# Peptides against a protein of PDB entry 6EJA: the designs that were tried, part 161

Target 1, 276 residues: chain A of PDB entry 6EJA
Amino acid sequence: VEYMPANPVRIAFVLVVHGRASRQLQRMFKAIYHKDHFYYIHVDKRSNYLHRQVLQVSRQYSNVRVTPWRMATIWGGASLLSTYLQSMRDLLEMTDWPWDFFINLSAADYPIRTNDQLVAFLSRYRDMNFLKSHGRDNARFIRKQGLDRLFLECDAHMWRLGDRRIPEGIAVDGGSDWFLLNRRFVEYVTFSTDDLVTKMKQFYSYTLLPAESFFHTVLENSPHCDTMVDNNLRITNWNRKLGCKCQYKHIVDWCGCSPNDFKPQDFHRFQQTARP

## One batch from the design tools (peptide; made by RFdiffusion4, then SolubleMPNN)

Design b2_p25_8_s4 (from b2_p25_8, 12 letters changed)
Fold by OpenDDE base, seed 4:
Structure b2_p25_8_s4 (fold): chain B 276 residues (1-276), chain A 25 residues (1-25)
Amino acid sequence: as target 1 above (276 residues)
Amino acid sequence: SRAAEIQAAQEEALALLQTDPPTYD
């Protein structure tokens, strides 16, 4: 039985895109667009053509905005987390956009098939946060993710500077960098000045693939720890296709197995269709 | 309980995913 929400949640979709695949992005956008949701799009600083195309779209829809700031992001870069964090702040400051959930999207991780199903589900569980854990030995995860290593993003490269320790008292977790976060938790991450958030922001500013672990770790160590659902409502095929390989060694001084490889330039049609 | 709610959410999430066709990326 499908839940019929009396007060359906509204979603802020955050898209971090780069490259020249404007048509692919357009296709994906059309697949996920709904008038009741909000779309905040960051275009890589280097992708001017795409930026122009996205701006055109944003001008056509009142619920589509493009970040006025643009970062040069790289695979595995700490700047990706910065992008999300800044986007979250922006979205929270948009008082005219009453969103309830933050959702990032990738062509690699497709959301639930229909908007109605997604909205119904999230409306029923609006107090939950949806992050997919790695599902394996955590120590192994730490090693493979290089969480015990210090990285510096500089000159479009993630430099490994040395070893580091996991902050004492912190239970590190992670997995997919695609998640669904409720507004309350996003507010916490954005505005909290507690030791956890402060330390984790610092820690993950020197972390490889920070989005795969930051939100998991913060959530599980926060007062919101009892809101985690180990499911990001995605259908993922990348692990079967890509496996573990060191395809980004030229960008990152690391060859670990990430739970999910992500290519922001790869946008494919989502199966989810928007209702009129 | 909170644990029960989480479990319910997880189960329902899995059910929803099972109804979706596989992706081809």
Scores: peptide ipSAE 0.467, ipTM 0.813, DockQ to the pose 0.031; fails the geometry check
Fold by OpenDDE base, seed 1:
Structure b2_p25_8_s4 (fold): chain B 276 residues (1-276), chain A 25 residues (1-25)
Amino acid sequence: as target 1 above (276 residues)
Amino acid sequence: SRAAEIQAAQEEALALLQTDPPTYD
């Protein structure tokens, strides 16, 4: 027995892509595409070839758009959060795209199951936000993530400047930088002028891997705190041997882990019933 | 209650995940 919603949620998928992997992107796009959803794609400022390719795709599908602005993003960079925040603002301003959920995707992390199953689930819990927490000691998490350190993104590098304090009264949390956020919470993050959102945006402007913690922290300290579900419905390829060897030390003054990209054989984990 | 609803969502989400190979965080 599967739940069939009368008013199915519509999803805004946000893709942040870079490099020259146009074929991989095309495969991923085909795997996740559905006519009822929306796709907003940011291409790294330095990836002009990919940008041209993505533009071609966007012209073929009415529910696919490319950001008119482009940022130069790096692994662990604070600019990634800026990219998401600006994308959220853009999506909220697109009155012709009535999306209900914001979902970010990469080649390294995919939603589980079929579109129908995902939509059914989200339609049942449309008032919830789905963020996966680290599930460990929070103090350890802070240290591991370097949240008590001040970073500056400059010259395609995350510079560690020194120590900092976590804002008083804020319960920091985090985990996966892949999440499913409902429109209401996205509206709050985008337009709220309260001290929480304002201070956290400032704080995370100098944070390493901000997307892994910003939305968790804001949500849990906000009036929307009672909407968090500790699950992001993702399948992720983790291999610490490959992803946790300080491979990005050349661009970040920190060591971290990155999930591995999915291969074509892995795409069956997220199937669409209606694809172009 | 809200807590019960969250728990239900978590359980259902977990159930969906458990039908696939284990995931890692």
Scores: peptide ipSAE 0.461, ipTM 0.805, DockQ to the pose 0.051; fails the geometry check
Fold by OpenDDE base, seed 2:
Structure b2_p25_8_s4 (fold): chain B 276 residues (1-276), chain A 25 residues (1-25)
Amino acid sequence: as target 1 above (276 residues)
Amino acid sequence: SRAAEIQAAQEEALALLQTDPPTYD
């Protein structure tokens, strides 16, 4: 018998989508949809067809909304963090959506298998934040991530402008850009006016792949530092042979790696107990 | 303690992930 919490957490799933992969998105949505959760979808400003498709979906479900604002995002772009931050603010301002956790999703990183298991687990640890660290040498991480480099997102390109210093007194960390954040921490990130949040938002606005490090770093240096769990409850489909060949040099003045999307059959792993 | 709770969460999280089917490369 599976544990059923008395007060189950409700999840705000945030999807940042682009391109023409409407079918893939539909499959993913069907796989992860549950009536008790919330879905907030950002569609790239350039993906008008996809936007229309997503709007159609949102009209069919009361717990699905599309961002009224749209960013032009690129791989590794700093604007991705802006997208998440604005989404967080929006979600906090949606008083009719009482979510407890913020979870971002992609086709390359899926959560654990069943909704019931996920909800049960998060309900048990509702005061925790789940971010997976790189588990490597931190100095190497900084170098490889280019955190000591200044980047500018402009004209669909991440321009490397030069070197920069990491703010003093900050313990930098990072790893996966897929995480599970509780509402309390999201509130902190969104509304805090302390030096940490302010400086980090500024710092990461010029950072390559900012989502892989921003939330880790902010959390670990914040008053909420004792809530971090080094696990993001995800299975990431990594294939270095395919994802680590500097294939994005035309977009970013840096070499990075990207996980591969899961196949459609993998979507069936996330089982829902209640679907419309 | 908070540390113990974090450890428990990590262990349980890992256990849950171990039940997942293999990913495709």
Scores: peptide ipSAE 0.432, ipTM 0.816, DockQ to the pose 0.031
Fold by OpenDDE base, seed 5:
Structure b2_p25_8_s4 (fold): chain B 276 residues (1-276), chain A 25 residues (1-25)
Amino acid sequence: as target 1 above (276 residues)
Amino acid sequence: SRAAEIQAAQEEALALLQTDPPTYD
């Protein structure tokens, strides 16, 4: 018999979508939709067709909203973190949405468990935050992620400006940019004015793929450091051979990796994997 | 202890990942 929580957690799902693949989004939405949860969807500023489609969905469901603001995001762009941070602020200001957890999702990051199992688990560990670390040498991670490099997002491109130093006294960590964060930690990240949060927001505004490291680093250096669980409850379809060939050189002055969309033929490659 | 709680959460998380089949659509 599955654990039945007395006070089940409610989840705010945040979706950051782009392109014209409305059918794919619809499939994902159907797969994750539940009446007891909340869905906050950001559509890329350039994806007007998709935006219209998503607006139609939001009008049909009271627990689905679309961001009134829209950013032009690119792969590896610092603006992705800005999108999450602004979404967090919005969600905290929505007093009519009593969510307990923040969860981001994409088409390449499908949940593998039932809603009941997820809710039961999170209800049992509602004081925890779930972020998956890279699990390798941290120095290597820093180098590969370009954390010691300064980037500027401008004109749909991530420009490498030069070298920089990791802030002194900060233990940098990272891995997957898919996570489950409790409301308390989201409140801290959103509203804290301490040096850690302030400096990290500034630091990561010039960072490549900031979502893969920002929340890990902030959490582990914060008063909430004892709430981290090294698991994001996800399986990512990761093919290094396919996804790590500098395929985004036209977008960013760096070589990175991207997960692939799930396909029936990919079942043998399903594993809990963090981005390098 | 907090450490024990984190360990329990990790173990249960791994169990969920192992028992549930991957989904795709």
Scores: peptide ipSAE 0.450, ipTM 0.822, DockQ to the pose 0.020

## One batch from the design tools (peptide; made by RFdiffusion4, then SolubleMPNN)

Design b2_p26_2_s1 (from b2_p26_2, 12 letters changed)
Fold by OpenDDE base, seed 2:
Structure b2_p26_2_s1 (fold): chain B 276 residues (1-276), chain A 26 residues (1-26)
Amino acid sequence: as target 1 above (276 residues)
Amino acid sequence: SAEFEEFKRYVAETPDPEEIALGSLP
């Protein structure tokens, strides 16, 4: 008897999509779609064809919306964080969408559990936030991520401008840019005017791959720090051989890794992976 | 450099990502 929670959590899925992969997006959407959840989709400003396709989908479902604003995003760009933050605000202002968790998705990431399992799990731990840490030397992480460097996103490029210091008293952390955040924490990030949130938003405006560290850092240094779980319940398709090259120098004045998109053949793996 | 310091000041006065995003709204 699958334990159905008495008050199942409802999830706001935020999809940040770009390019021309309409069919892939449609497949992914169908795989994750449930009537009890909400889907908020941002389409890159430059992806007009995809935007039209997504709009068509959104018109068919009451629990699917497309961002009225669109940003031009690049790999590693600070604008990605802006996209998430604005999406969070929008979702909080949507009073007709009573979501409990925020989950970001892309074509390169997928929940490892079935919808029922995910809902059951999150319903049990509704007060927790799930962020996966890098699990390595933090100093090395800072260097590797370029957190001690100042970047500027301009003209579809991340320009490295110089060195910077991490604010004193802040324990920086990060890892996966895929996370499951409860509504309470999202509210805190969105509406708090405390020094932590304010400074971190500013700091990460000039950060490479900000989503891999911003929420981790804010959470761990916030009054909500005790709600952190070092697990994002995700399967990410990483190919280090291909993804961890300096192949993006034309876009970013830094080296980094990018996850690969899942192929249809990879989907069966999601059902086979059992995590406690 | 002096230019870098000026830039830092500019950054300090720059709106946060949320405000930037809001500015992008139609």
Scores: peptide ipSAE 0.011, ipTM 0.330, DockQ to the pose 0.016
Fold by OpenDDE base, seed 1:
Structure b2_p26_2_s1 (fold): chain B 276 residues (1-276), chain A 26 residues (1-26)
Amino acid sequence: as target 1 above (276 residues)
Amino acid sequence: SAEFEEFKRYVAETPDPEEIALGSLP
């Protein structure tokens, strides 16, 4: 018997998409679409064809909007964090969209639960934030993520400038760049003027892969730290052999792994990746 | 700028540390 919440949460799905993966996006959109949720789609500035297609979709659904601004979000770029932060601000300013949770998506991942399961779960834990931690040695994580390095995004490239220090008194954490954040925490991140948020926004503006660490770090060092749950309720088509090529070396001074797009054959994973 | 071009060359010649993973954690 599935729990049916009396006051079900409504989700703002933020889709950050690029390239020509229109079919992939369409499949994902159909799978996650529900009339009670909201969909805010950012299309990479360079993906004009995809942008036109997404605009057509947005005109068909009242709960689907496309960002009027578009960023050139390179792989690993600090601009990705800016995209999320601006999207959060936009969503908070949309008074006609009473969302309770923020969930980021790409064409390469799915929520691991059905809509009913996801809503039931989040409704039960509506005051919590779900961020998956790396679950390993933190010092090693810092080194591997390059958090002790200074990067600059310029000319569609992440340039490594040199070494930097982690701010004193800050416990750095991170892991998956897929998260489920409640509205209260999003409000804090967006509008707080405290030293933590201000300094972290500055720090992460020079960070590689900022989305994997920014929200974790801010949350854990904030007054909202007790709301953290080490789970992101997501599945990603991860294949190291395919995704861990230095294919992005031309745009990032770092080698890394990127998730793969889902293929129809990969959909069976929904049944095996369920987490409590 | 010329200085920036020199910087780019410097960066290109600087070895990378260990590979990192984007979104690898479930």
Scores: peptide ipSAE 0.007, ipTM 0.370, DockQ to the pose 0.065; fails the geometry check
Fold by OpenDDE base, seed 5:
Order: C-alpha cells, then sequence, then structure tokens
Structure b2_p26_2_s1 (fold): chain B 276 residues (1-276), chain A 26 residues (1-26)
C-alpha cells in the first residue's frame, strides 16, 4: 500500500513543447494529468498548429494554462532557460494556483511511476530540491559543457564569441536539465536580488545548454544549498530506436527524451538516426 | 576543438525530441 500523505504536495508541471507531435503530447498529457496539479504549457513560437491544439486542451481544464508569450527556442540555447525563468515568475504570480513543486517536462517525457508515488515521495521531502549532477570531474565538465566559453543565441544558432572566465568563488555544477524544485527555491531564483542570482542570470544568458547547470550552480552556492538532492527522479531515453530504455533508479522514476541531454560523444549515434 | 564544434552544431541542428524518439536506423 502506498503512503498517503496528510498534506499532499501539488505540482506545477511546466511543459516546453514544439513541433508537430500532437499525438505524443496528448498521450503524455493523459498520463500525467491529475486534477490536483497544475499544467503550464509553453509552445514554441513557430509551432502554430501545436499551439492551437494545446489551447483547445487548456480550455477544457481549469488547471491547464498556456503561456501568453511564446519564444522561438533552439535546443541548447539560452532562450530555454529564459523560458523556464519566465514560467517560474508567471507561476508565482498565479495566486490561484497553490503549487509546491516545479517539474519541467517535454512532449516526449513519460512517467514510469504513478502519480500517487510521486506525490507521496515529494510530500515526504517537500523541503528538498532534486537535481542530478554529472558525477564526473568538474574541470572536465566545464570544458565539455563549454561553460568557459561565451555564446550568443542569434538567428536560431548558438554562436561562440570567445573564451570567458567563470566567476570567482562560484562552485559550478550541473548535469541533467530535468529537475524538481520546491516553491521556496523557485521564489529565491525568481525574486532574489543577491549577487549570486544576479550574476548567474547574466552569466547563463550567454551559456550553451544553460538549463543543465544554472539551477545546480545557483542552488549549491545559495543559502538553500543544504536542500539539494543529487537525484532528479528521471531517466532520459532520447532515442528508443537506438535502445534507450527506462530503468528503475529510485522509488520514483520519470522517462523523457530530450536533445538537451546529448553529449559530444553522442554525435555519431545521432548521425545514424533517421527520421520516419 | 573539432569535437566541441561538432557538438555545437549537433545541438543547434537537433530535431524535435519527439522526432528523435520516433527515429529509426537507416
Amino acid sequence: as target 1 above (276 residues)
Amino acid sequence: SAEFEEFKRYVAETPDPEEIALGSLP
């Protein structure tokens, strides 16, 4: 029997979706939908068909909303972080949505655990933040992620402008761009005017794959550092045809497919993939 | 490095996650 918390957490699911995979999105949405949670959906500015479909869904459910603003994002682009940050602000301003946790999803994500299991787990650890670290040498991580490089997102491309230095006194960390953040930390990230948050927002505005390390870095260097759990309760299967499979890692697991988890070594595998 | 440049291009040109997930071998 699954534990039933007395005060169950309510989740704000932020879905960042694009393309034409409306059927997949519908399947995923049906799998994750619950009346006690909230769903905030951003549709890429270029995905008008998908936007129309998502709007139809939002009209049917009071706990589903679509961002009134839409960004043209590219995978790996700084605009993705901007999308999350703006979504966080919006969600905090929605006083009629008392959410406790922020969880990001794509259209390709799929839960492998039940809602009850997820809620029970998060209710038990409601004061924690769940981010998965890379678990490697930090210097190597910095180099491979290009954190010591300056990027500019322009014309749907990430342009490398040159080298940069990581701010002194900052312990950089990162890993997965999938995370579970409690409301308190989201409030901190959104409204804090301290030097850490201000500098990191600026720094990551010119970062490749910023969502993979921004929240990790901010959290670990913040007064909330003791709330970090090195687990995002997620495994990413970014290519089913190449043998990606979901595996049990913790009491709660989520599966998703995202190019944001791709590494340089994955390039060759990508070249072997053909679209249907 | 050449690898890094390839990575940047790879990321920038990566198809939608849904398309990747549904992809097949040639």
Scores: peptide ipSAE 0.007, ipTM 0.322, DockQ to the pose 0.072
Fold by OpenDDE base, seed 4:
Structure b2_p26_2_s1 (fold): chain B 276 residues (1-276), chain A 26 residues (1-26)
Amino acid sequence: as target 1 above (276 residues)
Amino acid sequence: SAEFEEFKRYVAETPDPEEIALGSLP
C-alpha cells in the first residue's frame, strides 16, 4: 500500500564529519540532498580542509548551514553528545527552518531507500521517536559501556576518574548512536528544566560514547516514553514474514521492503510498552 | 563497534588519574 503524505515531514540532517573524507561526504550529500530538508554540518575543529570544502557547499544551498562553532571530538568522547545537543539548540532557534525530525549522519553513511520512502514513513509516524536498543542483558550493557564509571574528556583522551552509581529510579538503556527524533522530543531535551533532563545531561557529560545511551535513557524515563520505537530504521530485520532481504546499514534501512509495506502490527512490535 | 571496544579496553587498561599521580603510570 502506497502512502502519500498530505503534510510531508521535513528533516533536519545533522552531519558530524571529520578527517579528509571530502569525496565521500560529497557523494553522501548528493545522495541525501533534497530542497525540502535542512542540513546542518559540524566539522571537527581539526579538519580545516574538510571545513573549507563544506563551507563551499553551504554557500551553494540555502538549506545547508555549517556550525559557527567547532569542537574537537574523539572516538567515544563525551563531546560528541555536546555537539548534538548544541546542534539541536541551534536548529530550534532557526525559526526559518521548520523541521519536523532530527537525523544524525556521518560521512560514511549512505541512503538505502529513497527520500520519498523515508518521508512517507516518517510522515505517517511523525509523533514517534526511533531509537534502537541493544537488546541484550542490561546489566552487561552497563558494564560494557562503562556507565558505572566516571570519565573526563581532557586533552583528547577519556580519563577514568573512578566508579559511579546509576541515578536511582532511572532505567538506563542504549544501543545505536543513530537515531531519528521528532521536534517535540528535541525541544524537550533542549529546554526542559525537569530533574530528569538536568541530571542526565550532567551524568552523560562524563560518559563514554554518550550518544549511544543518552537519548534512549532520557526518552524512556520521560513523559514522552510512549513515543519510543525500538527501531532507528537502520535495522537488519523489520519483518521476517515479509520475506524481505535485510542487512545492517549505517543509514536508514527498510530491509528489502518498502516502508509502505509495513503493517500496523509490524510497527507495534517495535514500540516500547514497558515503562519504569 | 570494534573500535569502541578497543577504546574501552584501552581506557580500562590505563591507570586512572590518581594512579598516575602516584607514579604508577607504565
Scores: peptide ipSAE 0.016, ipTM 0.395, DockQ to the pose 0.016

Design b2_p26_2_s2 (from b2_p26_2, 11 letters changed)
Fold by OpenDDE base, seed 3:
Structure b2_p26_2_s2 (fold): chain B 276 residues (1-276), chain A 26 residues (1-26)
Amino acid sequence: as target 1 above (276 residues)
Amino acid sequence: SAEAEELKEYIASTPDPEEIALGELP
């Protein structure tokens, strides 16, 4: 008998999707859909067909909404972080959606546990935030991530403008761009006017791959630092063979990577491989 | 991803432009 918590957490799933992968998205959505959770879907500004499909889904389910705004996001672009931050604000302003956790997903992401297991786990650890760090040398991470470089997103490209310094007194960290954040921390990130949040928002607006380190860095340097768990409780499944050909010379638009089709058997496999 | 790693390596290996202060950008 799966433990049902007395006060189960409700999850806001934020789906950031692009391209023409409507079938894959539908499959993923079906796999993660639950009546007690909330689904907020951002469709890339350029993905009009997908947007229409997602709108159809949103009309069928009361707990599914589509962002009224749409950004053109690129791989590694600062706009991705902006998308998350704006989605967080929107979700906090939705008073009719009492969510407890924020979870970002792509069309190729799954929780590593069943819904019941995930809910039970998060209900037990509702005050924690789940971010996976790189687990390597931090100086090397900074260099490899280009955190000491200044980037500008313009015309669907990340332009490297020059060098910059990491703000003094800030412990930079990062790793996975997949995270599980509790509402309290999301509120802090969204509404805090302290120097940390303000400076980091500014800093990361000119950062390559900002979602891989922004929330880590903010959390670890915040009053909420003790709530960090070095685990994101997720698995990603990208089919690299079907067209993830990115020219590294150009910080290009989305590399056309299609998510793998998940089968029920695949889901079970994912559940077996990971413990929190 | 492999692509991300390649990009990171590219960034690390390419000459850096002149240093620009973050505050100079809009």
Scores: peptide ipSAE 0.000, ipTM 0.323, DockQ to the pose 0.024
Fold by OpenDDE base, seed 4:
Structure b2_p26_2_s2 (fold): chain B 276 residues (1-276), chain A 26 residues (1-26)
Amino acid sequence: as target 1 above (276 residues)
Amino acid sequence: SAEAEELKEYIASTPDPEEIALGELP
């Protein structure tokens, strides 16, 4: 029997979108839209056509808003983390939107569970945070992610400046940049002035692919560490052959993986997704 | 710039300066 929550959680979906994939975004939005949730959409500063389309959607729904600020983000850029952090602050300041969970999405993302299933699950585990770890050797992860390297985002490029040290006493972790965070943890990340949050914000402002590690690392080293669930309740299409090459050397002084668009042949993966 | 100063401060506190090629900062 599916859990029927008496007080169902409400979700703030943060959509970070770019390019010209307006139709894809519309399809995804239609698939995830519900009147009880909230949708906060950031459109890349360079994607003016898409921005106009998203604005049209936002005017039709009271629970859909577009960020008044827009960033120019690049693949792997530190600015992506800034986008999430600013979105979190904005959402916390929206007193008329009583959301319980923060979930990030892209235009290429797709729900693998029904809204009812997702809400039921999150309502049961409303005090937990869902982040998926890499599940491999941590030292290898640090090396491959370039966490021991210093980067500077400038002129639409991530410049590798040299080596850096991981802060002492910090257990670095990471994996998927897709996560489900409860409001309490988002409040902590947004407003805490403790050494952990302060140092990590600084550290990750010069990090490649910061969203894949920042929230993991902050959570696991915080007083909220016991709320960690090693599952993000979604599938990201990571194809090593297509997405894990040095294809972005022109914008990043590093090699890494990027998410790929879902193809029909990838749909079998949706059926195999397990809950924690 | 403010960004350059922040970077300098960060470099001084965390990374090994001998391993960093800063070049021109914005």
Scores: peptide ipSAE 0.008, ipTM 0.400, DockQ to the pose 0.019
Fold by OpenDDE base, seed 1:
Order: sequence, then structure tokens, then C-alpha cells
Structure b2_p26_2_s2 (fold): chain B 276 residues (1-276), chain A 26 residues (1-26)
Amino acid sequence: as target 1 above (276 residues)
Amino acid sequence: SAEAEELKEYIASTPDPEEIALGELP
């Protein structure tokens, strides 16, 4: 019996997009679009053509908005976290958009479940937050992620400045930068003035790939820690051969992986990922 | 360079999001 929720959750999809992948974005958007959800799109400051295209789309749909502010985000940059945090604040201030979950997306994402399945699942677990952990040793994670290193985003580059210490008493965690966060936790992250949130915002402003760790760390050290589910519900095209190299070395003093654009040959992966 | 390689290895070894299934919580 397919679970049909009496009070289905409504999702705020936050799309952070850049470049000229308008066709791919359009495909992804069509795949995830539903009248009951909300779509808040940030277009990179440098992507003017894409911005114009997205603006046109936003004018056609009442539940699609584009950020009035635009950041120049770089791979691995701290500004990406700022983008998410600001978008969260904006969404919380939009009283006409009663969303229950925050889900971040890029042009390299695609749904692996139907809308009904996703909504049914999230409606059942509406009090939970879904963040996928690395599932390894945290000390090793810290080293590999460079969390014990100080980075500065300046002039479209992430500069490695030196060493730093992890704040005492904080259990650092992370993994996937793709998360599903409930409104309550987003409210906490956005408006809390407690020492944890304040310190972590500061700490992660000098962090490489902050979105892979910030929300995990804040959640696990917060009063909301019991709401964590070590899972996310998305497909991202991780072409390791292509994406896991120093392709962004020119903008970051680090090497790593990033999701890649979907290609026609990748479509077969969507069918195979439909696991219970 | 060593740190960069470590990060690369970490990310490469991290489970692909496509392997994460939508299912019932235990």
C-alpha cells in the first residue's frame, strides 16, 4: 500500500547553478518541478547568460524565484556556504512559501525517486535531517578534508594560509554536500546565537569545501543531534575519472572532486539507482 | 601536494550518492 500522507511536506529546492548548462538545468528542472514545491535559484555572479535564462523561467512560475543577490562561487570556496546560509535566511523570511524541507541541488543533480515517493518519505520523517556522513575515521577525515588548515577565499581563489586547531569540544563530521534539512533545523542554523552556531559559522568561513561538513558538524553538536539520519536521497553524477583530479587547482590550493554534468550516456544510471 | 592527494583520495573513496537508497529507517 503506497503511503499517501495526509499532510504532505513541501520542499524548498535551492538550486545553485553556474556556467552555460542551460539545457541540462532545464532538464533537471522539469524532472523535479512540482506545483506544491518551491524553487529558489542562485545563479553565479559571472553567469549572466544563465541568469537571464533563469529569470525568464522564474517569471513563468509563481513558485520559482531567483536570488536578488548573486555571489561569485568557486569550487571548494567558502562562499558556497554563504550562498546556502543566505538562501536559507531568505526562504525563512518568505512567509508566503510554507516549505518544510530544504534541499540543495546543482545542475549535476537528478532525482532518483518520483516526487510522490520523495514526499511520502519526507512526510513520514519530517522531523529528521538527512546528511550522509563519510563513514570513516574522523581524524583521517579532518586531515583529508583539510579541516585543520586555514583557508581564505580571496580574488576568486582559495588560499591555504596555514594550520589551525579544531575547536575544543566539537565533534567534526561531514561527507556529502547534498543534504535534506527540515525547516526547524534551518531556523536554528539561521537564527541561533548560541556559541556553537556562532563559532562554526566563523570557523567554516575559512574552510575548504565547507558545505561537506558545516551542517553535519552543527547538527551533531546541537540540541537537534538526535534528528540526524545518515542518508541523502539523490543522485549526483560523480565521474571520478573526470572529476577527481586537480582540474580546479587554478582557483583552489587543493585538489579534489566535483560533480560533473550529465551526459546522454549517463541516463541509464537513473534506472539502476531505483533501490528500495 | 600531499594534502591535496589525501583529499582527492578521500573524495574518490567516498560512496557515490547514487548508491544511497531511499528506504525505511531502521
Scores: peptide ipSAE 0.006, ipTM 0.376, DockQ to the pose 0.031
Fold by OpenDDE base, seed 5:
Formats: C-alpha cells, sequence, structure tokens
Structure b2_p26_2_s2 (fold): chain B 276 residues (1-276), chain A 26 residues (1-26)
C-alpha cells in the first residue's frame, strides 16, 4: 500500500556483530533481507564461531558479503569507528553494489517498519543524512563523553592518557551512533583530503565512543551540513535505571552505561507503535 | 539541522549509545 518510488534507493546495511548470538542475528537478518539491498557484515575478530556462521550466510546470497578483515572491538573503543570507516571504503570500492544509503546495525536491532516503507521514505529524502543529536547542553555532552580527554585503545582497553583540547573552529556534536548516511556524504568522509576530515579522523582515533560524535561533527562542519536531519529513525530500549551502572569501568577508563536489549516479545509491540 | 516531514521510526535498536557516557571515573 506504500508509495512505490520511481527510483527506489538501495541500502547498504553494515552489520557489526560479535559474540555467539547466531540465532538472534539470523532472525534479524531474515527480517531485513531484501534482494535489492546489500549487506556487509563485520564479525569481531574474537568471534570465530559467529564468523563461520556468517560466512555460510554470505555464500548463499550474492548481495551479502563479510569483511575480509576483522577487528577486535571493545565497548567505547576507537576501533568501532575504524570498522565503520573501513567498511565505508570497502563499500565504495564495490562498484557492483550501487547502494544509496549506509545504515549500520547490530545483531540486537530489528525492523519495525516494512522494507517498502523504509525505501519509500529514504527515496523521498535521498539527499539527507539522518543523525540523532543528544539534544541537550553541548558542554555537558562534551564532559560526559570525555571528548576533552585523550584515550588510547590498546590490549582490549581504553586507556585515558590525559586531557586534550577540542580543535579550534570545530562545532562538536553527537548523540546516537546509529545513523543513516547517504552515499554522497560517505564518499566525502572516505575520500576527502580537506582539513576537516583529516583532523577529525586523527582526533577521533583517540576518542572514547567515537561513533557517537564523529559523523555528527564532520557533517555539521562540512559543506554537507545542510543535509542533516536530527533523527536516526530508531527506537531504543533505553532505561537509565537499569543500564547506567558504570559497568564498563573494567574496559575503559571512563564511566558508561548501555540501553537494554529488546526481548522477542518487545518487537511486536514496537512494530505497531510510533513515537509521538 | 533540517527537519523532514513525516519522519517515522523504522528500526528498533537496543545498543544505542546515546548518552551512554556518564563521565569521569570517581
Amino acid sequence: as target 1 above (276 residues)
Amino acid sequence: SAEAEELKEYIASTPDPEEIALGELP
């Protein structure tokens, strides 16, 4: 019943997965799979079982590929951003995959709308980038995120090395590390040699939770700044009381929390609901 | 930032890192 666009967008879904939740991943994959889209899957270097399972899937579908490289990622680690950036480069080099949008997913994500609905929407707004900002005091955000602190990812730990300055002339922003980016912006991030992209890549290589801020900051300070939509089209099962217990202090020299995982029974509810 | 009309939610996400960082360790 949805409007069928004349030139429907094609989506590159980038899945960053880890652990042993193969069944969950399979369920999610089946829910989001469509022949007209592309699926590029990165499996954590430590998740060999999952990697084998994902490879089996990739062999069954021509529009599913697995990264030949694998990173060991940790919560809050800079390597997560590296994973996305490398995936973007790979996807741009795949000339046989004419994708229009980059969408990142985890194994814990699930669609709440139909493919037709998503495609119709993105086709209408194909020139936009969807990044959700924190929507609060920016100074507080910087402090809480530790953006004025220097971090080094090493030996599966984020080491806080000291203080640093935010680059001059840069308006820092951030929020969710789940986003929808159009190909044009991804090309800019990947291939631009301007001062902004160069400096930000360097800056965020020593940043905690870099994916929550890198793309926001780059976009808003770039010639593409007018393409930003403050919405990532996501529903998050966020419960601060349950998720914010500083549970990652053993991995990072910082305090953080996580949203709660959706349960299978939750998906049915959210599929029928829209946030006001 | 630009606002699009008829914005809807399409994906349910559990590991959304928004506001995950709480600050410096005590």
Scores: peptide ipSAE 0.130, ipTM 0.679, DockQ to the pose 0.249

